# Peptides against a protein of PDB entry 4IGA, part 85

Target 1, 116 residues: chain A of PDB entry 4IGA
Amino acid sequence: KRVLIVDDAAFMRMMLKDIITKAGYEVAGEATNGREAVEKYKELKPDIVTMDITMPEMNGIDAIKEIMKIDPNAKIIVCSAMGQQAMVIEAIKAGAKDFIVKPFQPSRVVEALNKV

## One batch from the design tools (peptide; made by RFdiffusion4, then SolubleMPNN)

Design b1_p23_7_s4 (from b1_p23_7, 9 letters changed)
Fold by OpenDDE base, seed 1:
Structure b1_p23_7_s4 (fold): chain B 116 residues (1-116), chain A 23 residues (1-23)
Amino acid sequence: as target 1 above (116 residues)
Amino acid sequence: MEEIEKRYKEVQELVEKVKKELE
C-alpha cells in the first residue's frame, strides 16, 4: 500500500518515511500543509494518509474534511502533538480512522497502518 | 515507556469510543 505523508516539519516527514518504508509500505509522496495534502491526494490517490494537524495554509482538520469530500473511503491516520480530547474527537468526527500523539513509538504507527 | 504506553491506551480508548458513537 502507498502512503501520503503530511507534515510541515521536514524531520517528521523523514521519520515517518523511515517507519513506513521499514514496515513494508511505499511512500506515495509528501505534503507540507493541508492545501498541498488535498492536491496530492487527488494527484497520487494514495491508499493511506498520515496527517499532521498544526500546519500553515490549511490545518489538518480542514484537510481531512476536504479529502473526505473527494474520497469518503479515505484512510487517514492523524499524527499530532495536540493530543487533547477535543482534538481527537474533532479529528475522528471529520473522518480520521486513528489518532497518534507525538512523540510516538514506531510500532504505534505500524499498528495503525496495518489496521486501516 | 510505561508513560507513553499509558498515553497511547487513553487515546486509543477515546478513538474507539468516538467511532462507536458515530455508528
Scores: peptide ipSAE 0.539, ipTM 0.879, DockQ to the pose 0.890
Fold by OpenDDE base, seed 4:
Structure b1_p23_7_s4 (fold): chain B 116 residues (1-116), chain A 23 residues (1-23)
Amino acid sequence: as target 1 above (116 residues)
Amino acid sequence: MEEIEKRYKEVQELVEKVKKELE
């Protein structure tokens, strides 16, 4: 399966790329903000998306909503430092399948990838 | 490590709760 990695931090994208590839998944591409995420989703049509929340241009919640309009069956896993209950609820209501709080263990990401 | 695992569990439980409410 192919994964689109969305995070404004290069370090985080690198970390996720390492985890994803070691778990046997393919990285479809990367996006650095919500706008790019929507564009890349249309272009690459990945099987799974890892989505940050706090990003410039467009935040992750809005990106989730836009991607869900494009593909109601999109498999989006949120990965964010903003682990407040309200944010988790908002992300799931927007269409996300899971929510991972930073900092995280690699196994948590792998579990999420396998579950969606 | 303990705090991380506890946080993971709390978030996972919340995710499942919200998903069920949306069904």
Scores: peptide ipSAE 0.523, ipTM 0.874, DockQ to the pose 0.834
Fold by OpenDDE base, seed 3:
Structure b1_p23_7_s4 (fold): chain B 116 residues (1-116), chain A 23 residues (1-23)
Amino acid sequence: as target 1 above (116 residues)
Amino acid sequence: MEEIEKRYKEVQELVEKVKKELE
């Protein structure tokens, strides 16, 4: 399966890329904000998306909503430092399949990838 | 490590709860 990695932090994208590839998944591409995420989703048609929340241009919640309009069957895993209950609820209601709070263990990401 | 694991559990439980409520 192919994964689109969305995070405004280059280090985080690099870390997720390492985790994803070592887990046997393919990286479809990367996006640095929610607007790019939506465009890359349309372009690449990934199987899974890892989604940050706090990003410039467009935040992760709005990106989730827009991607779900494009593909109601999208498989989106949120990876965010913003782990407050309200944010988790909002992300899941928007259509995310899982929510991983930063900092996280690589195994948590792998488990999420395998489950969605 | 223990705090991280506890956080994981709490978030996972919340995710499942919300998903169930959306059904």
Scores: peptide ipSAE 0.521, ipTM 0.873, DockQ to the pose 0.803
Fold by OpenDDE base, seed 2:
Structure b1_p23_7_s4 (fold): chain B 116 residues (1-116), chain A 23 residues (1-23)
Amino acid sequence: as target 1 above (116 residues)
Amino acid sequence: MEEIEKRYKEVQELVEKVKKELE
């Protein structure tokens, strides 16, 4: 399965890429903000998306909503430092399948990838 | 490690709760 990695932090994208590839998944591509995420989703048609929340141009919640409009069957896993209950609820209501709070253990990401 | 595991559990439980409420 192919994963689109969305995060404005280059180091976080690198970390997720390492986790994803070691788990046996393929990285479809990367996006640095929500607008780019939507465009890359259309272009790459990934099987799974890892989505940050706090990003310039377009935040992760709005990106989730836009991607869900494009593909109601999209498999989106949120990975964010913003782990407040309200944010978790909002992300799931927007269509996310899971929510992982930063900092995280690699095994948690792998479990989420395997479950969606 | 215990704190991280507790955080994971709390978030996971919340995710499942919200999903059920959306059904």
Scores: peptide ipSAE 0.531, ipTM 0.877, DockQ to the pose 0.861

Design b1_p23_8_s1 (from b1_p23_8, 11 letters changed)
Fold by OpenDDE base, seed 4:
Structure b1_p23_8_s1 (fold): chain B 116 residues (1-116), chain A 23 residues (1-23)
Amino acid sequence: as target 1 above (116 residues)
Amino acid sequence: SELEKKIKEALEKVKKQLEENAK
């Protein structure tokens, strides 16, 4: 399966890329903000998306909503430092399948990838 | 509802992860 990695932090994208690749998944591409995420989703049609929340241009929640409009069957895993209940609820309501809090263990990401 | 179930599950996972992070 191919994964689109969305995070404004280069280090985080690198970390996720390593985890995703080692887990046997392919990296479809990367996006640094929500707008890029939506555009890349249309272009690449990835199987899974890892989505940051706090990003410039367009935040992750809005990106989730837009991607879900494009593909109601999109598989989106949120990865965010914002672990408040309200944010989790908002992400799931928007269409996210899972919510991972930063910092995370690689196993948590792998579990999410395997379950969506 | 199905949505409420999904939310509950996600909240439980986050809670567990936060507890683990606190150790």
Scores: peptide ipSAE 0.764, ipTM 0.956, DockQ to the pose 0.871
Fold by OpenDDE base, seed 2:
Structure b1_p23_8_s1 (fold): chain B 116 residues (1-116), chain A 23 residues (1-23)
Amino acid sequence: as target 1 above (116 residues)
Amino acid sequence: SELEKKIKEALEKVKKQLEENAK
């Protein structure tokens, strides 16, 4: 399966890329903000998306909503430092399948990838 | 509802992860 990695932090994208690749998944591409995420989703048609929340241009919640409009069957895993209950609820309501808090262990990401 | 169930599960996972991070 192919994964689109969305995060405004280059180091985080790199970290996720390593985890995703080692887990046997392919990285479809990367996006640095929500707007780019939506465009990349259209372009790359990934199987899974890892989505940051706090990003410039468009935040992750809005990106989730837009992607879900494009593909109601989108498989989106949130990966964010914002682990507040309200944010988790909002992400799930928007369509996210899982919510991973930063910092995370690679196993948590792999588990999410395998279950969505 | 199904949505409530999904939310509950997500919250539980987050809670667990936060607890693990605090160790």
Scores: peptide ipSAE 0.764, ipTM 0.956, DockQ to the pose 0.921
Fold by OpenDDE base, seed 5:
Structure b1_p23_8_s1 (fold): chain B 116 residues (1-116), chain A 23 residues (1-23)
Amino acid sequence: as target 1 above (116 residues)
Amino acid sequence: SELEKKIKEALEKVKKQLEENAK
């Protein structure tokens, strides 16, 4: 399966790329903000998306909503430092399949990838 | 509802992860 990595932090994208590839998944591409994520989803048609929340241009929640309009069956895993209950609820309501808080262990990401 | 079930599961996972992070 192919994964689109969305995060404005280069180091986080690198970390996720390492975890994703070691878990046997392919990285379809990267996006640095929500607008780019939506465009990349249209272009690459990835199987899974890892989605940051706090990003410039367009935040992750709005990106999830837009991607879900494109593909109601999209598989989106949120990865965010914002682990407040309200944010989790908002992400799931938007269409996210899972929510991972930062910092995270690689095993948590792999679990999410395998479950969606 | 299905949505409430998904929310509950996500909240439980987040809670667990936060507890693990605090250890």
Scores: peptide ipSAE 0.765, ipTM 0.956, DockQ to the pose 0.912
Fold by OpenDDE base, seed 3:
Structure b1_p23_8_s1 (fold): chain B 116 residues (1-116), chain A 23 residues (1-23)
Amino acid sequence: as target 1 above (116 residues)
Amino acid sequence: SELEKKIKEALEKVKKQLEENAK
């Protein structure tokens, strides 16, 4: 399966790329904000998306909503430092399948990838 | 509802992860 990695932090994208590839998945591409995420989703048609929330231009919640409009079957895993209940609820309502809090263990990401 | 179940599951996973992070 192919994964689109969305995060404004280069080091986080690198970390996720390492975890994803070691787990046997392919990295379809990267996006640094919500607008790019939507564009890359259309272009690459990935199987799974890892989505940051706090990003410039367009935040992750809005990106989830836009992607879900394009593909109601999109598999989106949120990865965010914002672990408040309100944010989790908002992400799931928007269409996310899972919510991972930063910092995370690699096993948590792998579990999410395998189950979405 | 189905949505309520999804929310509950996500909240439980987050709670567990936060507990693990606190160690």
Scores: peptide ipSAE 0.763, ipTM 0.956, DockQ to the pose 0.868

Design b1_p23_8_s2 (from b1_p23_8, 11 letters changed)
Fold by OpenDDE base, seed 1:
Structure b1_p23_8_s2 (fold): chain B 116 residues (1-116), chain A 23 residues (1-23)
Amino acid sequence: as target 1 above (116 residues)
Amino acid sequence: DELEKKIKEAIEKVEEQLKENAK
């Protein structure tokens, strides 16, 4: 399966790429903000998306909503430092399948990838 | 309903992670 990694932080994208590839998944591509995420989803048609929330240009919640319009069967895993209950509720309502808080253990990401 | 259940489960997993991070 192919994964699109969305995060404005280069270090975080690198970390996720290492986890994803080590777990046997392929990295379809990367995006640095919500608008880029939507564009890359259309272009690459990945099987799974890891999605940050706090990003410039377009935040992760809005990106989830736009991707769900493109593909109602999209498999989106949120990875965010914003672990408030209100944010979790908003992300799941928007269409996210899972919500991972930063910092995270690699095993938590692998579990999410395997379950979506 | 199903959405409510998904929200509840997601919150529980987040809370578990936060507790682990606080150790």
Scores: peptide ipSAE 0.747, ipTM 0.952, DockQ to the pose 0.926
Fold by OpenDDE base, seed 4:
Structure b1_p23_8_s2 (fold): chain B 116 residues (1-116), chain A 23 residues (1-23)
Amino acid sequence: as target 1 above (116 residues)
Amino acid sequence: DELEKKIKEAIEKVEEQLKENAK
């Protein structure tokens, strides 16, 4: 399966890329904000998306909503430092399949990838 | 409903992670 990694932090994208590839998945591409995420989703048609929430230009919640308009079957895993219940509720309502809070163990990401 | 269940499960997973992070 091919994964689109969305996060405004280069370090986080690098970390996720390492986890994803070591788990046997392919990285389809990367995006640094929500608008890029939507554009890359259209272009690359990834199987899975890892989605940050706090990003410039367009936040992760709005990106989830836009991707779900494009593909109602999109498989989106949120990875965010914001673990408040309200944010979790908002992400799941928007269409996210899972919510991972930062910091996280690599095994948590792999578990999410395997279950979506 | 199904959405309510998904929300509940997601919250539980996040709470579990937060507990682990606090250690």
Scores: peptide ipSAE 0.742, ipTM 0.951, DockQ to the pose 0.963
Fold by OpenDDE base, seed 3:
Structure b1_p23_8_s2 (fold): chain B 116 residues (1-116), chain A 23 residues (1-23)
Amino acid sequence: as target 1 above (116 residues)
Amino acid sequence: DELEKKIKEAIEKVEEQLKENAK
């Protein structure tokens, strides 16, 4: 399966790329904000998306909503430093399948990839 | 309903992860 990695931080994208590839998944591409995420989703047709929330241009919640309009069956895993219940609720309502808090263990990401 | 269940499960996972992070 192919994964689109969305995060405004280069270091985080690198970390996720390492985890994803070691777990046997392929990285379809990367996006640095919500607008790019939507565009890359259309272009790459990934099987799974890892989605940051706090990003410039367009935040992750809005990106989730836009991607869900394109593909109601999209598999989106949120990866965010914000672990407030309100944010979790908002993300799941928007269509996210899982919510991972930063910092995280690689095993948590792998579990999410395998279950969505 | 299904949505409420998904929200509940997501919150539980987040709380568990936060507990682990605090150690």
Scores: peptide ipSAE 0.745, ipTM 0.952, DockQ to the pose 0.916
Fold by OpenDDE base, seed 2:
Structure b1_p23_8_s2 (fold): chain B 116 residues (1-116), chain A 23 residues (1-23)
Amino acid sequence: as target 1 above (116 residues)
Amino acid sequence: DELEKKIKEAIEKVEEQLKENAK
């Protein structure tokens, strides 16, 4: 399966790329903000999306909503430093399948990838 | 409600992770 990695932090994208590839998944591409995420989703048509929340241009919640409009069956895993219950609720309501808090263990990401 | 269930489960996982991070 192919994964689109969305995070404004280059380091985080790199980390996720390593985890994802070692887990046997392919990285479809990367996006640095929500707007780019939506565009890349259309372009790359990934199987899974890892989505950050706090990003410029468009935040992750809005990106999730837009992607879900494009593909109601989108598989989106949130990976965010924002672990507040309110944020989790918003993400799940928007359509996210899972919510991972930063910092995270690689196993947590792999578990999410395998379950969505 | 199914959505409520999903939310609850997500929150539980997040709380568990936060607990782990606090160790």
Scores: peptide ipSAE 0.742, ipTM 0.951, DockQ to the pose 0.924

## One batch from the design tools (peptide; made by RFdiffusion4, then SolubleMPNN)

Design b1_p24_1_s1 (from b1_p24_1, 14 letters changed)
Fold by OpenDDE base, seed 4:
Structure b1_p24_1_s1 (fold): chain B 116 residues (1-116), chain A 24 residues (1-24)
Amino acid sequence: as target 1 above (116 residues)
Amino acid sequence: SDEEIIKRAVAEAEEIERRRRELA
């Protein structure tokens, strides 16, 4: 399966890329904000998306809503930081299938990828 | 289900915040 990684932080994208590839998944591409995430989803048609919540230009929740319009069956895993409980809940209501919390535990990331 | 995921999100967030306060 192919994964689109969405996060404005280069370090976070690098960490996820390492975890995802070691788990036997392919990285379809990367996006650095919500607008780019929507564009990359249309272009790449990934099987799974890891979606950061707080990003410039367009946040992850709005990106989820736009992706769900494109593909109601999209498999989106939200990546949340400390203190983002309410936003995680909102992201799930918007159509996200699961969530993981930063800093990432590799086993938890792999579990989420396998289950969505 | 959405309900189960939301419940887990709440519990995990609360645990993270609690641990942060203990370590700080």
Scores: peptide ipSAE 0.189, ipTM 0.671, DockQ to the pose 0.423
Fold by OpenDDE base, seed 3:
Structure b1_p24_1_s1 (fold): chain B 116 residues (1-116), chain A 24 residues (1-24)
Amino acid sequence: as target 1 above (116 residues)
Amino acid sequence: SDEEIIKRAVAEAEEIERRRRELA
């Protein structure tokens, strides 16, 4: 399966790329904000998306909503430093399939990839 | 389930904060 990595932090994208590839998944591409994420989703048609929440231009919640309009079957895993219950609920309501709090263990990401 | 996802995420967040406090 191919994964689109969305995060405004270069180091986080690199970390996720390493985890994803070591787990046997392919990286479809990267996005640095929510607007780019939506564009890349349409272009690359990935199987899975890892989605940051706090990003410039467009936040992850709005990006999830837009992607779900494009593909109601989108598989989006949120990876965020914001682990408050309200935020998790908002992400799930938007269409996310899982929510991982930063900092995370690689095994947690792999588990999410396998379950989505 | 959604409930399970929420509970797990909250628990993970709480654990992270606990560890941060212990290190500080």
Scores: peptide ipSAE 0.586, ipTM 0.893, DockQ to the pose 0.927
Fold by OpenDDE base, seed 1:
Structure b1_p24_1_s1 (fold): chain B 116 residues (1-116), chain A 24 residues (1-24)
Amino acid sequence: as target 1 above (116 residues)
Amino acid sequence: SDEEIIKRAVAEAEEIERRRRELA
């Protein structure tokens, strides 16, 4: 399966790329904000998306909503430093299939990838 | 389920904050 990685932090994208690759998945591409995430989803048609929330231009919640309009069957895993209950609920309502709080263990990401 | 996802995320956030306080 192919994964689109969405995060404004280069370090986080690098970390996720390593985890995803070692778990036997392919990295379809990367996006640095919500607008780019929507564009890359259309272009790459990935099987799974890892989605940050706090990004410039367009936040992750809005990106989830736009991707779900394109593909109601999209498999989106949120990875965010904002683990407040209200934010988790909002992400799930938008269509996310899982929510991982930063900082995380690699095994947590692998579990989410295997489950969605 | 959605409820399980929410419960797990909240628990993970609380654990992270607890660890930060213990290290400070």
Scores: peptide ipSAE 0.591, ipTM 0.894, DockQ to the pose 0.919; fails the geometry check
Fold by OpenDDE base, seed 2:
Structure b1_p24_1_s1 (fold): chain B 116 residues (1-116), chain A 24 residues (1-24)
Amino acid sequence: as target 1 above (116 residues)
Amino acid sequence: SDEEIIKRAVAEAEEIERRRRELA
């Protein structure tokens, strides 16, 4: 399966790329904000998306909503430092299939990838 | 389930904050 990695932090994208590839998944591409995430989703048609929430241009919640409009069957895993219950609920309401709080263990990401 | 996802995420967040306080 191919994964689109969305995070404004280059280091985080690198970390996720390492985890994803070691888990046997392919990185379809990367996006640095929500607007780019939507564009890349259309372009790459990934199987899974890892989505940050706090990003410039467009936040992750809005990106989830837009991606879900494009593909209601999109598999989006949120990875965010903002683990408040309200944020989790909002992400799920938008269409996210899982929510991982930063900092996370690689096994947590792998588990999410395997379950969506 | 959505409920399980919420519970787990909240628990993870609480654990992270707990550890941060213990290390500070």
Scores: peptide ipSAE 0.591, ipTM 0.896, DockQ to the pose 0.932

Design b1_p24_1_s2 (from b1_p24_1, 12 letters changed)
Fold by OpenDDE base, seed 3:
Structure b1_p24_1_s2 (fold): chain B 116 residues (1-116), chain A 24 residues (1-24)
Amino acid sequence: as target 1 above (116 residues)
Amino acid sequence: SKEEIIKRAVEEAEEIKRLKELLE
C-alpha cells in the first residue's frame, strides 16, 4: 500500500518515511501543509494518509474534510501533539480512521497502518 | 527522559480514546 505523509516538519516526515518504508509500505509522496495534502491526494491517490493536525498554517481537520469529499473511503491516520485531545476527536469525527500521539514508537505507526 | 515522554504520550492516547467513546 502507498502512504501520503503530511507534516509541516521535515524531520517528522523523514521519521515517518523511514518507519513506513521499513514496515514494507511505499511512500506515495509528501505534503507540508493541508492544502498541499489535498492536492497530493488527488494527484497520487494514495491508499493511506498520515495527517498532522497540529500544523500551524492550515488546520489538519480541514484537510481531512476536503480529502473525505474527494474520497469518502479515504484512510487517514491522524498524528497529533500532546495536549490535543479535542482536535483528535474532531479529526475522528471528520472521518479519520485512527490516531497516533507524538512522540510515538515505530510499532504504533505500523499498528495503525495495518488496521486502517 | 524520552522514555518518560513516551509514557506520557501513551497515557494521553488512552485519555483520547476515553473521550471519544464518551462522545459517541
Scores: peptide ipSAE 0.028, ipTM 0.564, DockQ to the pose 0.179
Fold by OpenDDE base, seed 5:
Structure b1_p24_1_s2 (fold): chain B 116 residues (1-116), chain A 24 residues (1-24)
Amino acid sequence: as target 1 above (116 residues)
Amino acid sequence: SKEEIIKRAVEEAEEIKRLKELLE
């Protein structure tokens, strides 16, 4: 399966890319904000999306909403920080299939990828 | 603690996820 990685932090994208690749998944591409995420989703048609919540230009929640308009069956895993419980709930309401809290363990990321 | 926050976030999100799935 192919994964689109969305995070404004280059280090986080790199970390996720490493985990995803080692788990046997393919990285479809990367996005640095919500607007780019929507564009990349249309272009790449990934199987799974890892979505950061707080990003410039367009936040993760809005990106989820836009992607769900494009593909109601999109498989989106939200990556949230501690203290973002309300935003996690909002992401799930918007259509996210699962979520992971930062700092995360690689095994938890893989578990989420395998489950969605 | 960090652990408590993480657990609460996970529990809340999972509960909402389950509820959403049941309503689909």
Scores: peptide ipSAE 0.071, ipTM 0.649, DockQ to the pose 0.043
Fold by OpenDDE base, seed 4:
Structure b1_p24_1_s2 (fold): chain B 116 residues (1-116), chain A 24 residues (1-24)
Amino acid sequence: as target 1 above (116 residues)
Amino acid sequence: SKEEIIKRAVEEAEEIKRLKELLE
């Protein structure tokens, strides 16, 4: 399966890319904000999206809503930080299928990828 | 289900908050 990685932090994208590839998944591409995420989803048609919540230009929740309009069956895993429980809940209500918390536990990331 | 995922999100967030406070 192919994964689109969305995070404004280059270090976070690098970490996820390493975990995802070592788990046998393919990286479809990367996005650095919510607007780019929507554009890349249309272009790449990934099987799974890892979506950061707090990003410039467009946040992850708004990106989820736009992607759901494009593909109601999109498989989106939200990536959250401490103190973002309310935003995670909002993201799930918007259509996200699961969530993972930073700092990432590789096994938890792989588990989420396998289950969605 | 959405309900189960939301419940887990709340529980995990609270646990992480407690751990951070203990390690600071």
Scores: peptide ipSAE 0.126, ipTM 0.635, DockQ to the pose 0.430
Fold by OpenDDE base, seed 1:
Structure b1_p24_1_s2 (fold): chain B 116 residues (1-116), chain A 24 residues (1-24)
Amino acid sequence: as target 1 above (116 residues)
Amino acid sequence: SKEEIIKRAVEEAEEIKRLKELLE
């Protein structure tokens, strides 16, 4: 399966890419903000999306909502920081299938990828 | 289900809060 990685932090994208590839998944591409995420989803048609919802000046929830309008069956895993409970809940209500918390353990990421 | 995931989110957040308080 192919995964689109969305995060404004290059380091975080790199970390996720390593975990995803070692788990036997393919990285479809990367996005650095919510607008780019929507564009890349249309372009790449990934099987799974990892979506950062802790981006400082961008609301990842909006990206989730837009992707769900495009594909109601989209498989989105939100990536949140500690203390972002309200945002995680909102993301799930918007259609996200699961969530992982930063700093995440590789095993938890793999578990989420396998279950969605 | 959404309900189960939200429940887990709440439980995880509460556990993190407890751990933070313990380590203060």
Scores: peptide ipSAE 0.151, ipTM 0.649, DockQ to the pose 0.364

